Peptides against a protein of PDB entry 2N1D. Designs and how they scored, part 6

Target 1, 169 residues: chain A of PDB entry 2N1D
Amino acid sequence: EVKVKIPEELKPWLVDDWDLITRQKQLFYLPAKKNVDSILEDYANYKKSRGNTDNKEYAVNEVVAGIKEYFNVMLGTQLLYKFERPQYAEILADHPDAPMSQVYGAPHLLRLFVRIGAMLAYTPLDEKSLALLLNYLHDFLKYLAKNSATLFSASDYEVAPPEYHRKAV

## One batch from the design tools (peptide; aimed at target 1 E62 G66 K128 L133)

Design b1_p10_5 (made by RFdiffusion4; failed a check: a repeat of another design)
Pose (drawn by RFdiffusion4):
Structure b1_p10_5 (pose): chain A 169 residues (1-169), chain P 10 residues (1-10)
Amino acid sequence: as target 1 above (169 residues)
Amino acid sequence: SVFEILEELE
């Protein structure tokens, strides 16, 4: 199976997010302003601002769109805990206009790369095509971890009260 | 689409 190193800079954050959901019994039931699509656009424009190009412009642009669709096909199914099912239906009902790539903010973005390595093990392309994919994915994760101090806000996870657990049972 | 772009870049 494909071995992909998830940024060790973000590993404490991955464990922190998991710790909040499972151990701390905290849930993320609110729309974040710092959202995945905004970070995607920020990274997409970042590569352009350093070196204004046409050939790499659409490359970054559509790879970012790839992450967007990849995230959309996994967010509610593959990137979600069973304990997040209540908050999912809640946020989806309260804010049916807002995309999930927005409301769940940056903490849920890291989950995509955790699961996508497993699913791409069942769809094995050659090392070269996969290398270009992982190249840009790791490049994004490098930038992601670089700005992660003002990027991730796991502090918005609030402990789910017993009344709220009634929606999980 | 992503794979087509990656093929163009290759």

Design b1_p10_5_s1 (made by RFdiffusion4, then SolubleMPNN; from b1_p10_5, 5 letters changed)
Fold by OpenDDE base, seed 4:
Structure b1_p10_5_s1 (fold): chain B 169 residues (1-169), chain A 10 residues (1-10)
Amino acid sequence: as target 1 above (169 residues)
Amino acid sequence: KVLEVLKKLE
């Protein structure tokens, strides 16, 4: 398995996220006030402002595109708790052509990095490409940690209504 | 542990 290290400061959030959904029966408010597309765009702009080289900019754009693609592929099948399934179904019904990176936000994006390592293990990448990718993934995670106060908040969740409970459980 | 918590993902 390809190891993707989650920053220590973000690990407690993953637990809180799980607790909000699974224990407290809350749902992340959708569509997200700051969606995955926006987060990735901010990261790309941040990296470009810190160092302006064609190669580096190209690499950042490729990584952003890759993260977006993986997120959109994996969200529905790998990144949801059971309690979130009805909500996801509603999103698909109401917005069938919308990529999930335009609907979901930081908490679900963070979940991707818990699962992405296993996916990368099946991807035929040369050693140099894999190392570069991992470096950028860790760099992005550090960016999320740096901005965690604005990206991760329990106030973005809300108690699911009774009718939701009936169809979820 | 994070891994234990996230095993609930499906």
Scores: peptide ipSAE 0.060, ipTM 0.794, DockQ to the pose 0.024
OpenDDE base, seeds 1, 2, 3, 5: peptide ipSAE 0.054, 0.059, 0.056, 0.056; ipTM 0.784, 0.790, 0.786, 0.788

Design b1_p10_5_s2 (made by RFdiffusion4, then SolubleMPNN; from b1_p10_5, 5 letters changed)
Fold by OpenDDE base, seed 4:
Order: C-alpha cells, then sequence, then structure tokens
Structure b1_p10_5_s2 (fold): chain B 169 residues (1-169), chain A 10 residues (1-10)
C-alpha cells in the first residue's frame, strides 16, 4: 500500500468532522463558501510565488489537476458518510453537470487523503513518478495544515432538519 | 490509527 501521511495537526479535525456528521447529525453547508477548486488554486498560486516556475510550475499544475480529478471521481462513492448521501443526491439532482470540486470544500477534500493511498496502490506508476506525486501530496497536506484555522471550522456545519433525518437513517 | 478507523467509516 502507498503511504500517505496525514499531518498530526489535521487528524483531530478528521475526528471532529466524523463526529459532526455521524453523531451530531449535522451537514456541511453546501455549496461550500470555499470550494475545492479555490483551495487548489490558492495552493498553486502559493507554490508559484515561492520560487522558480520552471518544472516546478508544471509539476504543481499537474498535481492540482490530479487532486481535482481524483476528488471529483471519488467524492460520491468513497468520501461521504452514510448520513451525507441524501444531501449528495440533492446536489446531483439540482446540479447534475457540476463537478463536486465546485460544490464541496476542505473537509471533504481532506477525506480524499484518507483513501488516496489505497487508490494509488492500484495505479501503475513508475517509481520516480510515484515518489514525485507523493512528495507533492504531502506538500499539499502541509499546506492544508498551515491554513487549517481558515479551512476547517465546525461553524461550516449545521444541524440537519427533521425531514432530513427521516430520510437519512 | 485514526485513519484506519476512518477508512472503515467512509
Amino acid sequence: as target 1 above (169 residues)
Amino acid sequence: KVLEVLEKLL
């Protein structure tokens, strides 16, 4: 299995996120105030501002594109708790052509990195490409940790209405 | 540890 290390700073958030959804029966407010697309854009701009844009810029763009693609593919089937599925269904019904990276935000993006290691294990990548990818994934996670105060907040969740409870459980 | 548990819950 491919090892993707989540920064220790973000692990408590994953637990809080799980608790908010599954135990407190709350939902992340959608569409997100800051969606995945914007987070990735900010990261790319951050990286470009830090140094030379030669092969680094190309690599960052490819990583951003990859993360976005993986997120959009995996969100509905891999990154949602059971309680969130009715909400997702509503999103699909109302916005069938919208990529989920434009709807969901940081908490769900972080969940991707819980799963992505296993996915990459089945993807045929040469050692050099895999190492480079992993380096950037870890770099991105460090970026999320650095900006965790603005990206992860329980105030972005709200108690689901009674009618939602009835159809969710 | 935490991730392993979360992987099962997602």
Scores: peptide ipSAE 0.158, ipTM 0.848, DockQ to the pose 0.026
OpenDDE base, seeds 1, 2, 3, 5: peptide ipSAE 0.027, 0.070, 0.032, 0.149; ipTM 0.687, 0.786, 0.708, 0.839

Design b1_p10_5_s3 (made by RFdiffusion4, then SolubleMPNN; from b1_p10_5, 6 letters changed)
Fold by OpenDDE base, seed 2:
Structure b1_p10_5_s3 (fold): chain B 169 residues (1-169), chain A 10 residues (1-10)
Amino acid sequence: as target 1 above (169 residues)
Amino acid sequence: KVLDVLKKLE
């Protein structure tokens, strides 16, 4: 298995995220005020602003595109808790053509990196390509950690209404 | 511990 290490700074958030959803019966506000697309765009611009070479810029764009693709594929099947399923169904019904990277935000994006390693293990990447990818994934995770105060907040969650509980429980 | 919690993901 390909190991993608989550920064220690972000591990507590994963627990808080789980607690908010599963134990406190809250939902992340959707559509996200800052969606995955925006986060990835900010990261790409951040990297470009540091005077990277054309090759590095290309690599960043490819990584961003890859993260977006994986997120959009995995969100519905691997990145949701049971309590979030009715919300997801509502999103699909209201926005059937919208990629989930335009709907969900940082918490769900972070969940991706918990699962992505197992999937990368089955990708036909050579050693150099995989190492480069992992470096950028970890770089992105460090970016998330650096901006965690603005990206991860319990205030982005709200208590699910009673009617939602009836559907979810 | 974190992995155990996240295993609750579907």
Scores: peptide ipSAE 0.060, ipTM 0.803, DockQ to the pose 0.024
OpenDDE base, seeds 1, 3, 4, 5: peptide ipSAE 0.057, 0.056, 0.060, 0.060; ipTM 0.797, 0.795, 0.801, 0.800; seed 5 fails the geometry check

Design b1_p10_5_s4 (made by RFdiffusion4, then SolubleMPNN; from b1_p10_5, 6 letters changed)
Fold by OpenDDE base, seed 4:
Structure b1_p10_5_s4 (fold): chain B 169 residues (1-169), chain A 10 residues (1-10)
Amino acid sequence: as target 1 above (169 residues)
Amino acid sequence: KVLEVLDKLS
């Protein structure tokens, strides 16, 4: 399958994220203070400010759009722990037409890159296109790692109330 | 290790 390498700096966060949700029974505060849309926008602007005025801007925009689309498709079915399901249901009920990239933030976005490799393996991309895409995905992950101090924090989580525990599996 | 942890997703 397609291998998407997670930066070593972010691997501990994935463990902490899992621990906060599954063991400590906490929930990421929603809507996120900085949602996925904002993170992707910042990345795109960052790349534009550093790159030459070539087709690279087009490529970055396409990658951002792709990440956003994959996130919105996969969040509800692939990127949530069981404990987060009631919270997701509440979000859907309150905001049925809102894309999840406007609700969730960096931790859930990072989870996407753990699963996206398997999805890309079934996409009809030629080797050159796939290699280019992977390069951009890794570049984006490096960006997340560089900004990890501001994007990933346990303070963005809160202990779920007893009422939530009773309805959560 | 990461994959093992995240196998619990969904």
Scores: peptide ipSAE 0.060, ipTM 0.772, DockQ to the pose 0.024
OpenDDE base, seeds 1, 2, 3, 5: peptide ipSAE 0.054, 0.051, 0.048, 0.052; ipTM 0.763, 0.767, 0.757, 0.768

Design b1_p10_6 (made by RFdiffusion4)
Pose (drawn by RFdiffusion4):
Structure b1_p10_6 (pose): chain A 169 residues (1-169), chain P 10 residues (1-10)
Amino acid sequence: as target 1 above (169 residues)
Amino acid sequence: SVFTILEEEL
């Protein structure tokens, strides 16, 4: 199976997010302003601002769109805990206009790369095509971890009260 | 689309 190193800079954050959901019994039931799409656009324009190009412009653009669609096909199914099901229906009902790539903010973005390595093990391309994909994915994760101090806000996870657990049972 | 771009790069 494909061995992909998830940024060890973000591993404490991955465990922190998991710790909040499972151990701390905290849930993310609110729309974050710092959202995945905005960070995708920020990275997309970042590569352009350093070196204005046409050939790499659409490359970064569509790869970012790829992450966007990849995230959309996994967010509610593959990137979600069973305990997040109540908050999912809640946020979806309260804010039916807002995309999930926005309301769940940056903490849910890291989950994509955790699961996408497993699913891409069942769809094995050659090392070269996969290398270009992982190249840009790791490049994004490098930038992601670089700005992560002002990027991730796991502090928005609030402990789910017993009345709220009634929606999980 | 992403794979097309990656193939063009190759």

Design b1_p10_6_s1 (made by RFdiffusion4, then SolubleMPNN; from b1_p10_6, 7 letters changed)
Fold by OpenDDE base, seed 1:
Structure b1_p10_6_s1 (fold): chain B 169 residues (1-169), chain A 10 residues (1-10)
Amino acid sequence: as target 1 above (169 residues)
Amino acid sequence: KVLDIINKLL
């Protein structure tokens, strides 16, 4: 099976993220202080500053664009816990024309990579293409791990108000 | 190329 390995440094954040929302009934503050667009931009700039060739820079830009697009498609239907659905509905109402990559942040972006592996298993990708994609995804995840102290924090969550609890599953 | 691969997942 195709497996996208989440760095060990980030696995606790997935657990904490789940716990904060599902068990503690908290919500990630939206719009994110640092949204997915900015994270991807920082990554691209980081790779650029490392002295990559033009071809490598092009590849990074494609990866960034692809991750962004995939995130925007998947966020609403695949990446949210049930408790977050009312919040998402409110975001759509308040920001109808904004892509979710401009609203959500690192925790939700990380959730995307939990799902990608399963989807790749059912896509007709040749071995070379799959390996290339996995390398890019793992490289990005390593970047997230390196910057985890600034990207992931429980302080970015807050207890949902009582009226929210009544709307949420 | 990478973007094309990702797009196939949609």
Scores: peptide ipSAE 0.026, ipTM 0.662, DockQ to the pose 0.275
OpenDDE base, seeds 2, 3, 4, 5: peptide ipSAE 0.021, 0.020, 0.026, 0.022; ipTM 0.646, 0.640, 0.653, 0.643

Design b1_p10_6_s2 (made by RFdiffusion4, then SolubleMPNN; from b1_p10_6, 5 letters changed)
Fold by OpenDDE base, seed 1:
Structure b1_p10_6_s2 (fold): chain B 169 residues (1-169), chain A 10 residues (1-10)
Amino acid sequence: as target 1 above (169 residues)
Amino acid sequence: RVLEIIEKEL
């Protein structure tokens, strides 16, 4: 099994996110003020601006593209709590052709890394490629941790309306 | 611990 370790700094946020949704019956505001596409773009630009000797711009772009693709594939089936399903259905109805990386934000992106390890276990990658990918994934997670104050906030959630609560049982 | 619950509920 491929294990992607979540930085200790971000683990409390996963708990808060879980609590806000499942226990406090809140919803993340959609469309996100800062969507997954923008977060990934910021990361890529950050890496490019560093200009290190070992800066592999191509590799960063490929990793970003990969994260985006798998987020879009996995969001609806792997990254939502039961309480969020009605919201997702509404999003699909209102934005039928939009990739979810343009709708959802940092909290859901972080959830991807809870599940991505299992997916990577079935991905046909040689050990060197897998190690490189894992390094970039951890690097990206460190980036999220570094910017957690701006990316993760309970103020981006709100109590679901009573009518939503009734249909989300 | 709590992360295990999260993994199960997603």
Scores: peptide ipSAE 0.332, ipTM 0.908, DockQ to the pose 0.024
OpenDDE base, seeds 2, 3, 4, 5: peptide ipSAE 0.329, 0.317, 0.331, 0.321; ipTM 0.907, 0.902, 0.908, 0.905

Design b1_p10_6_s3 (made by RFdiffusion4, then SolubleMPNN; from b1_p10_6, 5 letters changed)
Fold by OpenDDE base, seed 4:
Structure b1_p10_6_s3 (fold): chain B 169 residues (1-169), chain A 10 residues (1-10)
Amino acid sequence: as target 1 above (169 residues)
Amino acid sequence: KVLEIIEKEL
């Protein structure tokens, strides 16, 4: 198993997210006002603005693409609480061909990093490549932490309607 | 800690 360290600044949000969904029975508003694609794009642009070389820019783009791919693969099976399953089913029905990175937002993206370590353990990466990837992932997490005030808000959640509760038995 | 609970419930 590969351990991905979550910044301490973001751990409280993971708890709040967990509480909002599982205990308060709220749902993150979908489609997200700021989806994963947009967040990743902002990160890439942020890195470019910091004066990175062409090689570093290429690396960032590859990491962004990788995060997006992992998110899209893992969202439905790894990144949802049980209570969110009916919502996900509705999303699939309404947007059958849309990648989930265009639907979901920062909270679910953050959840990726709770689980991505286990997935990376099964990737054919050598030690050096894995270390490099982990460094980029941690860098991205630092970016999320830096922008947490704008990316994570309880106001993006809503109490699930009664009809939803009936589906989420 | 709490993160372990989160990991289990996801």
Scores: peptide ipSAE 0.339, ipTM 0.908, DockQ to the pose 0.024
OpenDDE base, seeds 1, 2, 3, 5: peptide ipSAE 0.338, 0.336, 0.323, 0.322; ipTM 0.906, 0.906, 0.901, 0.902

Design b1_p10_6_s4 (made by RFdiffusion4, then SolubleMPNN; from b1_p10_6, 6 letters changed)
Fold by OpenDDE base, seed 1:
Structure b1_p10_6_s4 (fold): chain B 169 residues (1-169), chain A 10 residues (1-10)
Amino acid sequence: as target 1 above (169 residues)
Amino acid sequence: KVLEIIKKEL
């Protein structure tokens, strides 16, 4: 099993996110004010601004592209709590051709890293490639932790209306 | 332990 370590700074947020959705019956505001695409772009620019070589820049871009792809593939099937399913259905209806990385934001992106390890276990990567990927994933998670105050906020959630509760059985 | 619950509920 491939283990992706979540920074201790972000673990409390995963709990809060879980609590907001599943216990407090709130929904993350969609479309996100800052979507996954934007977060990844900011990360890439941050890395580039720190004087990376061409090869390192290429690697960052590949990692960003990979994270985006995994997110878009896994969001609908792996990264939603049951309570969020009606909202997801509405999003699909309203934005049928939009990748979910343009709709969802930091909380759902963080959830990806709860599940991505298991997915990577089935990915045919050599030892060196896997180690490199893991290093970048951890680097990205550290970036999220560093910027957690601006990326994660309970104010981005709101109580679902009564009519939603009826749908969310 | 809570993270394990999260993994199960997603």
Scores: peptide ipSAE 0.403, ipTM 0.925, DockQ to the pose 0.024
OpenDDE base, seeds 2, 3, 4, 5: peptide ipSAE 0.389, 0.375, 0.381, 0.386; ipTM 0.923, 0.921, 0.922, 0.923

Design b1_p10_7 (made by RFdiffusion4)
Pose (drawn by RFdiffusion4):
Structure b1_p10_7 (pose): chain A 169 residues (1-169), chain P 10 residues (1-10)
Amino acid sequence: as target 1 above (169 residues)
Amino acid sequence: YEEELYNFLK
């Protein structure tokens, strides 16, 4: 199976997010302003601002769109805990206009790369095509971890009260 | 390979 190193800079954050959901019994039931699409656009324009190009412009653009669609096909199904089901239906009902790539903010973005390596093990392309994919994915994760101090806000996870657990049972 | 990647992503 494909061995992909998830940024060790973000591993504490991955464990922190997991720790908050499971151990701390905290849930993310609110729309974050710092959202995945905005970070995607930020990264997409970042590559352009350093070196204005046409050939790499659409490359970064559609790869970012790829992450967007990849995130959309996994967010509610593959990137979600069973304990987040109540907050999912809640946020989806309260804010039916807002995309999930926005409301769940940056903490849920890292989960995409955790699962996508497993699913891409069942769809094995050659090393070269996969290398270009992982190249840009790791490049994004490098930038993601670089700005992660002002990027991730796991502090928004609030402990789910017993009344709220009634929606999980 | 870049073309295969872009096609793959689309």

Design b1_p10_7_s1 (made by RFdiffusion4, then SolubleMPNN; from b1_p10_7, 5 letters changed)
Fold by OpenDDE base, seed 3:
Structure b1_p10_7_s1 (fold): chain B 169 residues (1-169), chain A 10 residues (1-10)
Amino acid sequence: as target 1 above (169 residues)
Amino acid sequence: VEKKLLEFLK
């Protein structure tokens, strides 16, 4: 198993996210005010503006593209709590051609990094390439932590309506 | 019973 370490600053948010959904029966408002595509774009621009041009195997754009693809593949099967399933079904019905990275936001993106390690374990990467990828993933997580005040907020959630509760049986 | 995500990080 490949271990991806979550910054200590973001761990409390994972608890709050879980509590909002599972215990308080709230839903993250969709489509997200700031979706995954936008977050990744901001990160890429941030890295480029700092002049950190490393001639390594992985470029920032490749890492961003990889994160986006993994998110779009894993969201529906790995990253949702049971209570969120009806919402996801409605999103698929209303936006059949839209990648989920254009619909969901930071909280669900953070959930990816809880699960991505197990998926990377089966990726045919040499030791050096894997280490480089992990460094980028940790760097991105640090970026999320730095911007957590604007990316993670309980105000982005809302109490699910009674009609939704009937569907979430 | 659904486990919170932090349980997977322990």
Scores: peptide ipSAE 0.049, ipTM 0.767, DockQ to the pose 0.026
OpenDDE base, seeds 1, 2, 4, 5: peptide ipSAE 0.042, 0.049, 0.036, 0.042; ipTM 0.760, 0.761, 0.729, 0.761

Design b1_p10_7_s2 (made by RFdiffusion4, then SolubleMPNN; from b1_p10_7, 8 letters changed)
Fold by OpenDDE base, seed 4:
Structure b1_p10_7_s2 (fold): chain B 169 residues (1-169), chain A 10 residues (1-10)
Amino acid sequence: as target 1 above (169 residues)
Amino acid sequence: VLQKVLEFLR
C-alpha cells in the first residue's frame, strides 16, 4: 500500500465533512464556488511564485494534471458518500460532459487523497518515481492545509431539501 | 471513504 499522509490540520475537516453529509444530511453546494480546477491552478501559480526552476514548474504542472485526472476518474466511484449519489446523478444529467473537477471543490478534492494511495499502488511507477510523486502530493496537501480557512467551510454546505431526502432513501 | 478517514485518524 502506498501511504499518503494527510496533514493533521486537515484530518478534523474530513470528519466534519463526513458529519455534514452523513449525519446532518447536508450537501456541498454545487457547482463549487471554487472548483478543483481553480484550486489546482492556484497551487501551480503559488509554486511558480516561489521561484521554482523550469524543471520544477514542469513537474508541478504534471502533478496538477495528474491530480485532476485522478479526481475526475475517482470522484463518482470512490469519493462520494451514499447520501451524495443523487446529487451526483443530477450533476451528470445536467452536465454530462463536464469534468467533475469543474463542479466539485476542496472537500471532495481532499477526499481524493484519502483514497489515492490505494490507486497509486496499481500504477506502474518505480520506487523512485513514486517517492517523487508522493513528495509533490504531500506538498499539495500542505498547500491545502495552509489555505484551509478559505477552502473548507461548513457554510459551503446546505441542508438537503425534502425531495432530495426521498431520492436518497 | 469513511473507513479510510477513520484509518487516517488512527
Scores: peptide ipSAE 0.030, ipTM 0.689, DockQ to the pose 0.029
OpenDDE base, seeds 1, 2, 3, 5: peptide ipSAE 0.027, 0.022, 0.027, 0.027; ipTM 0.666, 0.647, 0.669, 0.671

Design b1_p10_7_s3 (made by RFdiffusion4, then SolubleMPNN; from b1_p10_7, 5 letters changed)
Fold by OpenDDE base, seed 5:
Structure b1_p10_7_s3 (fold): chain B 169 residues (1-169), chain A 10 residues (1-10)
Amino acid sequence: as target 1 above (169 residues)
Amino acid sequence: TLEKLLEFLK
């Protein structure tokens, strides 16, 4: 399989995210104050400003576009906990044409990287292309870790009201 | 599932 290593600094957040939703019955506030589109844009601008010859602008743009596409495809079916389903349904009803990368934020984006490795294993990429992609994915994860203080916070969650619990199965 | 994997990480 394709192994995408999550930085050790971000692994505790995945646990906290899980705990907030499943045990504490909280919800991430939507729409996100900083959505996935904005995070990816900031990363792309960060990479382009570095002026490193090893990081071609063309490659960065494609990686960002790829991450966004995977996120938008997988969010509704692969990245949500059961408790989050009613919230997702409400978002779809209110914003039927909006991509989820414009609604959700960093915590859900990070969840993608727990699952993306298995998906890439079945993608027809040659060895060199896969290695290059993995390097960019790991680089992006390092970026998330470096900016984790502003991207991941329990204060972005709120206790779900009683009426929401009645909707949740 | 994602839930089960994250529970294992805890």
Scores: peptide ipSAE 0.027, ipTM 0.702, DockQ to the pose 0.025
OpenDDE base, seeds 1, 2, 3, 4: peptide ipSAE 0.020, 0.020, 0.026, 0.029; ipTM 0.646, 0.643, 0.653, 0.673; seed 4 fails the geometry check

Design b1_p10_7_s4 (made by RFdiffusion4, then SolubleMPNN; from b1_p10_7, 7 letters changed)
Fold by OpenDDE base, seed 4:
Parts: C-alpha cells; structure tokens; sequence
Structure b1_p10_7_s4 (fold): chain B 169 residues (1-169), chain A 10 residues (1-10)
C-alpha cells in the first residue's frame, strides 16, 4: 500500500463528514455548488500563479487530470457511505453522462485521498514517478487544508427527506 | 481516526 498523508487539519472534517452522513442522516447537497472540477481548476490556477519552482516530471494540469479521473472512477464504488447510495442512484438516473467530478464537491474529493493510496499500489509507476506523484497529491491536500474554511461546511449538508429514508432502509 | 471513516466507506 502507498501511504498518502492526510493533513491533520482535514482529519477532523473527515470525522464530521462521516457523522453528518452516517449518524445525522444528512446528505451533501447535489449538485455541489462548487464541484470537484472547479476545485481542481482553482488549484491549477493557484499553482500557475505561484510559478513552478521545481523541475518535475508531472505538469500541474496532468496531476489535476489524474485526480479528476481517479475521482470519477472511484466515487461510485469507493467513496460513498451506505446511506448515500440512493442519492447516487438518483444522480446517475438524472445525469447519466455527467462525470461525478461535475456533481460532487470537496467532501467527497477529500474521501478520495483516504482510498487513493491503495489504488496507486496497482498503478504501473516506477518508484521515482510515484514519489513525484505523491508529492503533487500531498501538495494538493495542503491546498485543500488552506482553503478548508470555504470548501468544507456543514451547511452544505441537509437532512434527508422522509421519502429518502424510506429508500435507504 | 481514519480507520473509522475507512471502515464505513467499504
């Protein structure tokens, strides 16, 4: 397994996210007001504005594209709590061709990094390339931590309606 | 901390 370190600042949010969904039976409002695509775009622009101080093998855009693809692949199968499954089914029905990176937001994106390490273990990357990728991933996580006040909020969740609870039994 | 989250994501 490849270890992806979650910033300490974001770990409490993962717990809150878990609590909101699993214990308080709330749902993240979808489609997200700020979706994963937008977050990644902001990160890319942020990195470009700061300039590249490192001569690395991966461009920021390539890393962003990679994160997006991983998210879109893993969201439905790896990043949802059981209670969120009916919501996901509704999203698929209403938006069958939309990538989930255009629907979901920061909380689910953060969940990706809880799981991505295990997935990276199956990627055909050499040690050097993997290390470079990990550096970018950690850099992105630091970006999320820096912007956590705007990206992660309980106000983006709402109590699931009664009809949803009936479906989620 | 993450073990609990990871467990429920399975």
Amino acid sequence: as target 1 above (169 residues)
Amino acid sequence: VLDKVLEFLK
Scores: peptide ipSAE 0.090, ipTM 0.810, DockQ to the pose 0.029
OpenDDE base, seeds 1, 2, 3, 5: peptide ipSAE 0.089, 0.070, 0.072, 0.071; ipTM 0.810, 0.798, 0.806, 0.800

Design b1_p10_8 (made by RFdiffusion4)
Pose (drawn by RFdiffusion4):
Structure b1_p10_8 (pose): chain A 169 residues (1-169), chain P 10 residues (1-10)
Amino acid sequence: as target 1 above (169 residues)
Amino acid sequence: LHDELRDLLD
């Protein structure tokens, strides 16, 4: 199976997010302003601002769109805990206009890369095509971890009260 | 390879 090193800079964050959901019994039931799409656009424009190009412009642009669609096909199914089902239906009902790539903010973005390595093990392309994919994915994760101090806000996870657990049972 | 990546993304 494909061995992909998830950024060890973000591993504490991954465990932190997991720790909050499972151990701390905290849930993310609110729309974040710092959202996945905004970070995607930020990274997309970042590569352009350093070196204004046409050939790499659409490359970064559609790869970012690829992450967007990859995230959309996994967010509610593959990137979600069973304990997040209540908050999912809650946020989806309260804010049916807002995309999930926005309301769940940056903490849920890292989950994509954790699961996508597994799913791409069942769809094995050659090393070269996969290398370009992982190249840009790791490049994004490098930038992601670089600005992660002002990027991730796991502090918005609030402990789910017993009344709220009634929606999980 | 960039074309293959594009096809993969589509």

Design b1_p10_8_s1 (made by RFdiffusion4, then SolubleMPNN; from b1_p10_8, 7 letters changed)
Fold by OpenDDE base, seed 5:
Structure b1_p10_8_s1 (fold): chain B 169 residues (1-169), chain A 10 residues (1-10)
Amino acid sequence: as target 1 above (169 residues)
Amino acid sequence: ELEELLKFLK
């Protein structure tokens, strides 16, 4: 298995996220005030502003595109708790052609990195390419950790209404 | 499901 190390600063958030959804029966407010697309765009701009070479800029764009693609593919099947399923169904009904990276935000994006390692283990990447990808993924996670105060907040969640609970059972 | 994985972070 390909190990994607999550920064220690973000591990407690994953626990809080889990608790908010599964135990406190809250939902992340959708559409996100800052969606995955914007987070990735900010990261790309952040990297480009640091005087990267053309090759490094190209690599950043490819990594961003890859993260977005994996997120959009995996969100519905791998990154949701059971309690979030009715909300996801409503999103699909209201925005059938919108990629989930335009709807969901940082908490769900972070969940991707809990699961992405297993997916990467079966990708046809050589050792050098995989190492390079992992370096960028870890770099992105460091970026998330650095900006965690603005990206991860329990105030972005709200208690699900009674009618939602009826849908969830 | 995801909760099965993240539950063990505690």
Scores: peptide ipSAE 0.106, ipTM 0.822, DockQ to the pose 0.025
OpenDDE base, seeds 1, 2, 3, 4: peptide ipSAE 0.053, 0.094, 0.081, 0.091; ipTM 0.787, 0.820, 0.810, 0.815

